# Peptides against a protein of PDB entry 6GMG, part 216

Target 1, 331 residues: chain A of PDB entry 6GMG
Amino acid sequence: DSDDRVTPPAEPLDRMPDPYRPSYGRAETVVNNYIRKWQQVYSHRDGRKQQMTEEQREWLSYGCVGVTWVNSGQYPTNRLAFASFDEDRFKNELKNGRPRSGETRAEFEGRVAKESFDEEKGFQRAREVASVMNRALENAHDESAYLDNLKKELANGNDALRNEDARSPFYSALRNTPSFKERNGGNHDPSRMKAVIYSKHFWSGQDRSSSADKRKYGDPDAFRPAPGTGLVDMSRDRNIPRSPTSPGEGFVNFDYGWFGAQTEADADKTVWTHGNHYHAPNGSLGAMHVYESKFRNWSEGYSDFDRGAYVITFIPKSWNTAPDKVKQGWP

## One batch from the design tools (peptide; made by RFdiffusion4, then SolubleMPNN)

Design b2_p16_8_s3 (from b2_p16_8, 8 letters changed)
Fold by OpenDDE base, seed 4:
Structure b2_p16_8_s3 (fold): chain B 331 residues (1-331), chain A 16 residues (1-16)
Amino acid sequence: as target 1 above (331 residues)
Amino acid sequence: SAEDAELINRYGQEAA
């Protein structure tokens, strides 16, 4: 079925988007129209709008991950991920709570674990760290200067991230960003880069050696953030979907939402851009649609997922894929 | 829900 994916055609550079339509508090449009908007709003390199390249259109065609891919410039690696988990709430609910009518013990524990994650706090942690990184980047003209600045910032804030190993994704993320090394990107100059954020929703019960109950109802102990840092070990995320609990039931592997570098202080007013599925205009799935959702809509997620992570990566400042203000829809 | 069906990927598509 994946063979039905099609790369959207090129859109003329000066073609204006058709109006988006509202959908469940979101702004929605077909992928071709998003390309038009992207070219008018997000495509700018050094202040000049660009036509979305064939390569970028191909990336975009992959669906929700494609939106993050085209805007970040690389396929998501998810190495620098943050979340917030209320351990006390979790323990208390397990101890004093009880399964709902018809709910199994495993289902209860999985649900309690899911509910013990705070999406807003996880997002805020990522924003906090991104801000620290951006300060470290501002006047650093080589990686050494950036790392020194970063360590200093962390020390000043007494942030537990200062204790991370030098090989940690936290410290290596910049050097491992392709656009950092590109001549027309960062050109190895940290001050030409900025931190950006995207989010991933996924399933905790991915361990095939674990119980069937964990695969069906979640693994309460999986993908928890480390205390103090908020870092989530994403190494065991293999894009394995939730196991069905009934015949004919099926779940999807992930969802991605692009935030970028919005400066809106109120999390609830931030806009997240994501896609519904890969572009298959001639297939059963149909054309890909792109959604621009408020945080409430994004963070609500789906029953397919019981984990949310907020990931930091980097893009050149010369790109306009992560503006400080994102307007929902068109016009 | 109708929203779920419209917003979520129906098939997991990822790049190698």
Scores: peptide ipSAE 0.133, ipTM 0.761, DockQ to the pose 0.251
Fold by OpenDDE base, seed 2:
Structure b2_p16_8_s3 (fold): chain B 331 residues (1-331), chain A 16 residues (1-16)
Amino acid sequence: as target 1 above (331 residues)
Amino acid sequence: SAEDAELINRYGQEAA
C-alpha cells in the first residue's frame, strides 16, 4: 500500500555514514544512511556539500526510481532509451530450438526473446552515445550550437542517429531537461550540462489487447531497439507488471538503477545504485534500502522483467550526483 | 509521474 510511504527525515550535513553491509557483491544500506553518504559524496553543488532537501528526500522515498530521481533531478521519462538485441540469435533459436519440458510455446518465445537482449552491449551503446553528446556539449553555448555539434559528431562516426528526426527524443532531450533551463543549472548553456545514464528494467507484455500468454510470458516483439541506432520506443511502457501465472503470484512494475557518468571502462566494474521499494518504515514493507551493485548484479535483473533499457538524460556539471568514479559502499 | 512511482515494488521485492 503506497499510503504507507514516508519521507525520510533530514540528516545532519556533516554526519558520516555507517558502514554498508556487503551482500553477494553488492553494498547495502538503509535509506537514511544513503542520505548521509549522498550528502558527503554526491550532494555537491559547485563544490559545496548540500543537505538533501525535503523535496529530494521525498523523491528518494519512492524506492528504486527515487534513487534515479534524486540524482538526475527529475522523474525518469525514459524517452532516450537504448538496448541491444541479437536478431540473428533470436531467429535461429526460434527456428532450431524447442521448448523445454513443460514450457509452453509462448513461454519459449518469450524466454528466447529475453535472452536475445545483450545488456552489456546495450549499456555500451548508451555510453557511446553519451560520449558523443558530451563532446557536442563541451563548447556549445546555445541549443543550436549543441545540435550542430551533435550532427557533426554523428556524421563523422557514420552513426545512424544522424538520421533521426529533429523532434526525436535524441535531439529534444536536452531542451526538455528542466535543469538545463534553471539559472543555477545549465542556464540554457549546453556546455554546463553533461549526459548521464540510468537503467530501467520492465516487462514487455504490457499490451492489454494482446494475448494473455504475452502478458504472462512476454511479448517477443515488444520494446526492441531500432537497428543501427539502438533506440527503444518506450512510449508503450506504462509500468504494467508481468501478469501472474499462478494464483497469488505478483510481479513488480519496474526497477531503476543509477549509473551517472562513471568513466570506468570495464563494464563489470561499474557501480549501479538502486532501491528495493518505497520507504515504509511503519508499514509491512519496512524501511527502504539502497543497493550499490556491480553491473553483473544489476543487469541480471529479476524474473519480473524481460527488458532492460539504458537511458540517457542530462544534469548540470555543477552537480556531483554523477562523478567519474563511484565507490561501492562505505567506507 | 509521481503516481507511477507510488507503484514501485508493491510486492516487497528486494534487490538482494
Scores: peptide ipSAE 0.032, ipTM 0.680, DockQ to the pose 0.118; fails the geometry check
Fold by OpenDDE base, seed 1:
Parts: C-alpha cells; structure tokens; sequence
Structure b2_p16_8_s3 (fold): chain B 331 residues (1-331), chain A 16 residues (1-16)
C-alpha cells in the first residue's frame, strides 16, 4: 500500500529538464524531471529560483494531490468549491429521456445528473470569484479591509455571495490559509496574497447509509452547487470511491488538477497539472508521472468520478507556483 | 483504458 511511497531525491538547482513526451494528447514526464522543471519555472520566491525542499518533495510524492499540495503550499481542504448544474436539463432529461439498453433506472439517473454539470461554467464561476477576491486583496493591508473590499465588490456586481455568512468558507478562507500568516508569506497582509484555483474530481455516492444503487451509480442530489452562488457543500466528501458494479471492479477515490492563476481567457487553452499515483519506484506502481493537460483533457475526467469541483485557495504573490502563463511540456 | 490506468492514482494517497 502506501508503504511503497518514496520521496524523490533532490535535483541540482541548475539542472535542466529532459524533454517531455506526448501521452494521449498531454505532456508527460517522470516526477524527478518535473522537479527539474519546477525548479526552473515555478520555484521562485521573491524572484529567486529555489531548490525544491525535502518537505516539498515529500508532498509531491503523494501523486495527483501532491502536485496541488506542493504548488499551493498546503494539503487541499476543498472548502471553497464551485460548480455549475443545469437543473432544467436534469429535469427534462429525467422526464423525457429513457435508460439505455441494459442501463438500470438508478444508473440512468446518476448518468443524467453527471451530464447536467457544466465543467466549463463551473470553472468560469471559480475564475470570476477569484478575480473578485484578487481585486479585494489588492490594496487591503489587514483582514478587515479585505472583507470590506470583498463585500463592496460583490455588492457592485449584485453577486449572491454577498449574502453568505461571515463565518462561511468564502469569507474565512484567507484567514485560514497558513501561508497568509507566515512571515515570509502574507505576513497577515492580504495585499501580499492572491487567489488560485485547483480542481477535484470525486464520487457523489459517498453516503454509506444510502442505497447501494446510489453508491454504485451516483447520488443525483449530492454535491450540487447552491443557486446564485455556485458554492458546493463539500462537507460530505470523505474521499470514498465509487462502489464496484461488478466483481473485481475497483475505483480510485479522487483526482486533483492544478490550474493556479493563469490569465488565458480561453478555457480550452488553459493547462492543468496533475499526477498519476504516489511515487513508488521500487513498488508495483512504479515511479510517479506528472501530466500537463489542456482543460478538455482534464475536465473530461473518468468513470471513477461523477463530480468536479473548482476550488479557490490563496498563495503569496512572492511564489511563482501560479504564473500568468503556463507552458505545456518541455521545451 | 490504458490512459485511465496511467493517469489516475490507484490507491489515492492521503495525508494524515
């Protein structure tokens, strides 16, 4: 199991990456080579290139979540999550559609629910909110100023988020970010922080007290975004994988993709960085590989998952783990 | 698929 996980060795600071290779329309490389790229491109603190620390290499070794972990500086909490769900499409398809040949009613409903989520609109909503937050951060030198700015921005845009409780993840996310409080991070100065985005794919049917059908085929009512805000209640996400539908079948518990703060307006041209599994060079899984995928490749997901959330967190502006432009692969 | 096997965590490592 996890006993095979190994921390990748350090890479010399000036070692250049080997070329990435194409893999199913993606750019792919082994984790040690990603570390080399990371040191050349993303490692900068206050404009100075840094060697990836042992702690960071250990975080990275955890696989897909490790990529988000090392770049965000904290293990994902997933509390500030957004999605888009087409309720009318869902209702219409349930009413007028029918199960496919061999498809059960529960399977049909689960599939229809999955297909009623719009990944692009969900991502767009997260970017919109991140932009609002960044404007609120820009000249705020304490949390009170940030919150006041945020409320003003939301009011000006007539955004339903303005009605969220002061203790909600939306308003509390900054103060709960470790790097915000760090001396070499935000140092309690909001203007030193910026909003960043990552995505999580997961299974809706996680309620162990629900029907077996929901666990196998999805819970159509679970993890829907709230109307107006787009916020998803992630409190019931316990990293429980989809239940097998046939003997011997197994599913994984989650996938994470790192976006950061890219400014590319075309969603289809944005780059998402993710890993395949924890680093186990001497185990059955083998070495961890890192993928840089376009949005279409990322958002398509897998049959393991029927939900996608786009999550906002914060990093210091002095970090270069979330640059405006991300180049796919190397060179 | 081969793509799925290559791209997805098999054991989904979590931090304590």
Amino acid sequence: as target 1 above (331 residues)
Amino acid sequence: SAEDAELINRYGQEAA
Scores: peptide ipSAE 0.103, ipTM 0.762, DockQ to the pose 0.278
Fold by OpenDDE base, seed 5:
Structure b2_p16_8_s3 (fold): chain B 331 residues (1-331), chain A 16 residues (1-16)
Amino acid sequence: as target 1 above (331 residues)
Amino acid sequence: SAEDAELINRYGQEAA
């Protein structure tokens, strides 16, 4: 029950983390210990360690989304999302493929659609766009300068994003970032901000007006990226979980993974930080655990989800929640 | 929303 959620207690600023537990290529720890690591590694504002505030601890307590929330400084809006979908593969598999034994047509189509998404290419697209944005931010001291720089960068690369409307989430994302406007954040200076990335896993079959089959097995046409841009319209994502396919079966509404701004060129070596559930140490779910997973582990996802989106947002450069290098576990 | 976040892994699914 959601009423069992508890805010983790404060940890002394100088308390060092206990060792993480390795598990199947991941590093795992309890949320309290992650707070200790966070204070040592990620808490820095203008180079100075900070104790995680009560507000931040409360955000963190919400689970997987809490990890992204505390590190990005805002609850995820998911407006600027990217993915990669192989349309040719999808069409070919539908045409030439056959349902497996016992697999319904709807299940087959949903599976084929899921498999037609390329998580690595989606991630790469987000990184590419983030890089363009970072170049546009670098010497821009007002929003107008940033937008001009961005348009120039896109034109130089012949990127389809240059054709997006001025009101598009792509162009409005910085303006709509609270930390950009904060005195201790960007202070309305784009050059004080940097683009960061997180990922969301969710279910495609969320349309309640659609068939039950789509809700159970996925909607093959939902949440596809726009050609050329890779943008995913997330407006229909309402955090509705997959419908049960058998009695007693239940699925989770979403998963979030924090990447930040790692510079590791090899996607497989990047680290994604995420939580299992909201913190309920005295409830049935138990204490929240935080995982640091390699991309392979993260991108694999769960059967609960058939979509993965890679989302761009912004944080102040003075924050150390998105360092160039992230190490798994402790020490 | 924060309310939606409370539904995360409601069925006891572990991230790892």
Scores: peptide ipSAE 0.032, ipTM 0.676, DockQ to the pose 0.152; fails the geometry check

Design b2_p16_8_s4 (from b2_p16_8, 5 letters changed)
Fold by OpenDDE base, seed 4:
Structure b2_p16_8_s4 (fold): chain B 331 residues (1-331), chain A 16 residues (1-16)
Amino acid sequence: as target 1 above (331 residues)
Amino acid sequence: SAADAALINAANAEAA
């Protein structure tokens, strides 16, 4: 099926997009039309519009991850991920709750664990950290200055992240960003970079050595954030989908949503851009569609997933893929 | 690898 993937054709730089289709608080369009919008709104380098390159169009064609890929400039590594988990709620529900009619114990525990994650608080934590990072970046002209600023900011806020190891993804994220090192990107100048956010939905029950029940109904203990920092160890995320619970049932491997660097204070008003699947106009899946969803629509997710992480990465400030304000659809 | 390419691709249901 993956062999049916096709790279969308180039769109003229000056071609305006067609109107998006509104649907239940989302704006939807075909991938080719998103390319048109992207060129008009998000393509700018140093204030100048750019045609989406063949490479970028190829990245985009991979579906939901493609949207994040083309806007962040790199394939998601998911190293710096945040979430929020209510341990007290989890314990209380396990103790005082009961399985629903027909629900197994494993199903119950998996569901309770899923419900114990707070997507809004997870998102807020990522935004908080991104803000701290942006302050640290602002006047830092080398990595050492950035790291010093970051430590000072964390100390001032009494943030547990100050205790992370120097080799932690938290401190190494900037230096490991390709665009930071690029001459036309950051050029090794932190002040030319900004923190951005995307989100990943995925399945917790990915351990092949675990019980079948965990693979089918979730692993209640997997991918929990560390207390204090909110950091999620994503090292065991191998893009393995949920196991079928019934014959013929199948689940998707992941979903990615691009937020960027929106300044909207109300989480419910933020816009998340994502795709449905890889572009297969001549295949069974059909053409790729791109969605611009409000946070409620994004965070709701699908039954395919029981975890959501909010990931921080960096892009050059000269890119316009993460503007302060994102508008749904067109015009 | 072909396996890696398959893992990169997502196929979410179309939003209703």
Scores: peptide ipSAE 0.028, ipTM 0.705, DockQ to the pose 0.097
Fold by OpenDDE base, seed 5:
Parts: structure tokens; C-alpha cells; sequence
Structure b2_p16_8_s4 (fold): chain B 331 residues (1-331), chain A 16 residues (1-16)
């Protein structure tokens, strides 16, 4: 029960993390040890390390979303989301494929849809767009200049995003970022901000008015990216978990992974930071653990989810929550 | 804050 959630205690600013190392692409540590690491590595504001505040510790205590929350500075809104879907593969498999033994038609279609998403291409699209945005931000000292730069960049690349409405999440994302408006953040200066990326795993079959089969096995038509842009309409994502397919089975609502602004070109070498569950040291779930996973480990996801989106938001350049290089573990 | 608590199945995490 969420009532068991506890805010982790403060850690001294000078306390070093206990050592931990990656195993099979994933490093794991308890939340209080991650706080120690965060203070040493990611807490820096304008080059000075900071103790994680009580508010930040409270955000972090919510689990996987808490990791993204504390590093992005806001609760995820997921409005600027990207994915890649192979429509030809989907159609071909539906036409020429067949359900497995014991697999229902709905289960087959849901599985085929899930398998038609390419997590790596979705991630690459988000990185491409983030790069364009960062170029547009670089020398823009007001939002108008940023938008003009962005449109020029998109035109030069013949990117379909150039056709998006001015009110779209794509163009409004910066102005809707709280830290952009903060005096100690962007202070309304785009050149003080940078684009960052996180990922969300979630269930497609969230429409309660749809068939039970879609809720159990996925909605093949839900949360597909728009052709050309790769944008996913996330408006119907209400954090509703997958419906049980058998008695006693239960699924979780979502997973969030923090990437930030790593410069590693090889997707397989990028590190994704996420949590297992809300912090409940005195409850049945136990203490929260934080994972630092390679892309392969992250993108694999869980059976709880059949969609993965890669979301762009912004943070001040003065924050060190999205460094160029992220390392797993602590020596 | 009406933030949703996150939970990931430990068994799934270990299998990954």
C-alpha cells in the first residue's frame, strides 16, 4: 500500500557511496546509497555539489518515476514522446503469421503490435530531435529566437516536425517547463536550457470502454507514433495497468528510465537509471532500490508493458543531473 | 501531490 511510503533520510554531503558494480549490464543499490552517489555526482548546481533536499528525497521515494522526477526537476508530463513502429512488419505478420498454440487472436494481434515497435529506433529519433532542439537553444536568448531557430533547423533537415502546429507539445515544451521560468534555472533564456530524454514503459490497453481482450492482451492500434514525426499521443495514458489474464496475476502501472543527455553514440552503451518501487523500508515491499541499466536491460522491459516511449524535456545547463557520461555503480 | 507510486516486479527485474 502506498501508505507505507517513507521519505529517505538525509545523507551527509560528504558521505561517499558504498561500492557497487554492474552485473550483466545492471548495477543495483539501495536508495539511500543512491542519494549519496547523487550528491557526489549529479547534485551540482553551477559546479557546486548540493545535499539532496527533503523535497527531492520525497520525489525520489516514489520509485522509478522518482528517479526521473528528481533528475528532471518535475513530475513527468510525457507530452513530447517519440517511438518507432514498423507498419509494414505489423501488416505482414498479421496477414501471413498465425497465432501460437493456445494463443487467442487478440493475444496474437497484441503481441505482433508490441513486436512491431523498435525501441532503438524510437530512442534514436528522440536523440535526433533533442539534438536539433539543443542547436536551436544554443544562442537563443528568448523563446521567439528559439522557435525561429528550431523551424530553420527542421527545414534544413526536411523534418516533418516543421509542419506541427505552433501549439503542439513539440513547440510548447520549453515554455511549459517550470525550470525554464525559474530565476535560478533558465530565467526565460533558452540558451541556459538543454534537452534531456527519459523513457516510459506502459500498457496500451487502458481504455476501460474497450474489449476485455484489449485490456488483457494490448490494443494494437493504441499509442502508435505518427508517421514522419514519430510523435506519440500520450493523452490517453492514465497509468492503468494491464488486466490480469489468469487468476491471481497482477501487473504494475508503469516504469520510468532516466537517460538525460549522454553523448555516447552507441545506444547499447548508454546507461538508464530507474527504481524498482516506492520506498517502504518498514513495509512488505522493503527499501527502494535504484538500478543503473544498459540500454539492452532497460529496453527489454517487462510483460507488464507493451509500449515504450522516449520523452524529451528540458533542464537548466547549470544542473549536473544529465551529464555527458554516466557510469554504473561506484568503485 | 497525487503522484502515482511506482512498482516493478522483482522477479522481472532479476530476469532481465
Amino acid sequence: as target 1 above (331 residues)
Amino acid sequence: SAADAALINAANAEAA
Scores: peptide ipSAE 0.032, ipTM 0.716, DockQ to the pose 0.062
Fold by OpenDDE base, seed 3:
Structure b2_p16_8_s4 (fold): chain B 331 residues (1-331), chain A 16 residues (1-16)
Amino acid sequence: as target 1 above (331 residues)
Amino acid sequence: SAADAALINAANAEAA
């Protein structure tokens, strides 16, 4: 029951986390211990450690989305999302492939669509765009300068994003970031901001007007990236979970993973931070756990989801929630 | 809204 959510207590600023180590690509710890780590590693504002505030602890307590929330400084809006979809593979498999034994046509089509997404290419596209945006931010002291720089960068790279409308989430993302407008944040200075990345896993079959089969097995046409840009229209994502395919089956609404701004070039070596559920130490779900997963562990996802999007947002450069290097666990 | 709060407070998938 959602009423069982509890805000984790404050941790002393100088309290070191209890040791934990990665196993099979994933490190795991309880939320309170993550708060300790966060204060030691990620809490820095202008180079000074900060105790996680009550508000931040409350955000974190919401589970996987809470990890992204506390590190990005805002609840995820998912407006600037990227993915990679192999249209040729999809068409070919639909034409030449066959349903597995016991697999319905709808299930087959949903599976083929899911398998036609390339998580690594989607992630790389987001990183590419984030890099372009960071270059545009670097010497821009107002939004107009940022936008001009961005257009120039895109033109130089012959990137299809240059053709996006000025009202597109791509161009409006910075101005719509609360921390950009904050006095102690960006203070309306783009050069004080940097692009960061998180990922969302969710279900494609969310259209209530669609067939039951699409809700159960996925909508093959939903949440595909636009050709050339890789942009995904997330407007129809309403956090609706997959419909049960059998009695008693249930699925969760989403998963979020925080990447930030790691500079590791090898995608397989990048670390994704996420949570299992909202913090309910006295409830049936129990205490929230935080995971630090390698990309393979994150991108594998769950049967609950058939879409993965990689989302760009912005944080002040003065924050250390998105360092160049992220380490799993604590020695 | 109360509905939005409920959705935000929902559990997410756990690592196996």
Scores: peptide ipSAE 0.029, ipTM 0.710, DockQ to the pose 0.131
Fold by OpenDDE base, seed 1:
Structure b2_p16_8_s4 (fold): chain B 331 residues (1-331), chain A 16 residues (1-16)
Amino acid sequence: as target 1 above (331 residues)
Amino acid sequence: SAADAALINAANAEAA
């Protein structure tokens, strides 16, 4: 019940987090302790620690999306999303494979489609594009210069993104970022901004006009990346959960994981920050917990979801919510 | 949107 959400109280700026350690690739702590860590590590504006504001604490209280929200500075729009899909694997498995015992044809096709997505390649594509964008931002002092730099970078790399329309989310993402326009943010200067990444897990079978089988077992054709670019059209994602396949079964709407701008080259060593649910300390769900997961822990996902997207947005370089290195837990 | 904001106040898979 959304009515039992509570904004976590303020934490003193100098309060250190209680210690917590990773176990099997995941570290876990209560939301108030994460706020303490956030103030020590991620809160910096122009090199100065900041107390998490009431507004930021309110954003954070929304759960997994709240972690991405507070660190990116805006509610996720998911417009610039990337994934990787192995079409040959999909076709071959459909042709040569067969349903498992008790598995319907629709369930088989949905599962095969899910398994044909490569989370690591999707993540790497997003990182590649973010790197190109960061190079384009570096010496650009207006949007026109940024766009010119971006086109040149793409041409040099023979990247299919060079053929995108000028109104594409790829080219419009920076201008549509609120912090880019803020005086104490980018102040309309691209060189003050950097690209950051988060991930969303969601269900493919969201079309209410489709068959019940697609809603229960997935739509094999939905939310596939475009060839060459890796772009995913997220316009049909309406946060609709998977339909129950048995009585009493229920699924959740989405999961969000924050990566930021880590420079670790090994995907398996990257850290993803996410939350379990909205903060309801006096409700049935209880207090919100924050997780810091390795990529394998994050990318494994849940049966609730059959799609994963890796999304690019922007934050001011003066923010420390996306540092080069992220560490799990607190000593 | 305001409609989207209403839908985000929910549990996720880690709560299950």
Scores: peptide ipSAE 0.030, ipTM 0.714, DockQ to the pose 0.113; fails the geometry check

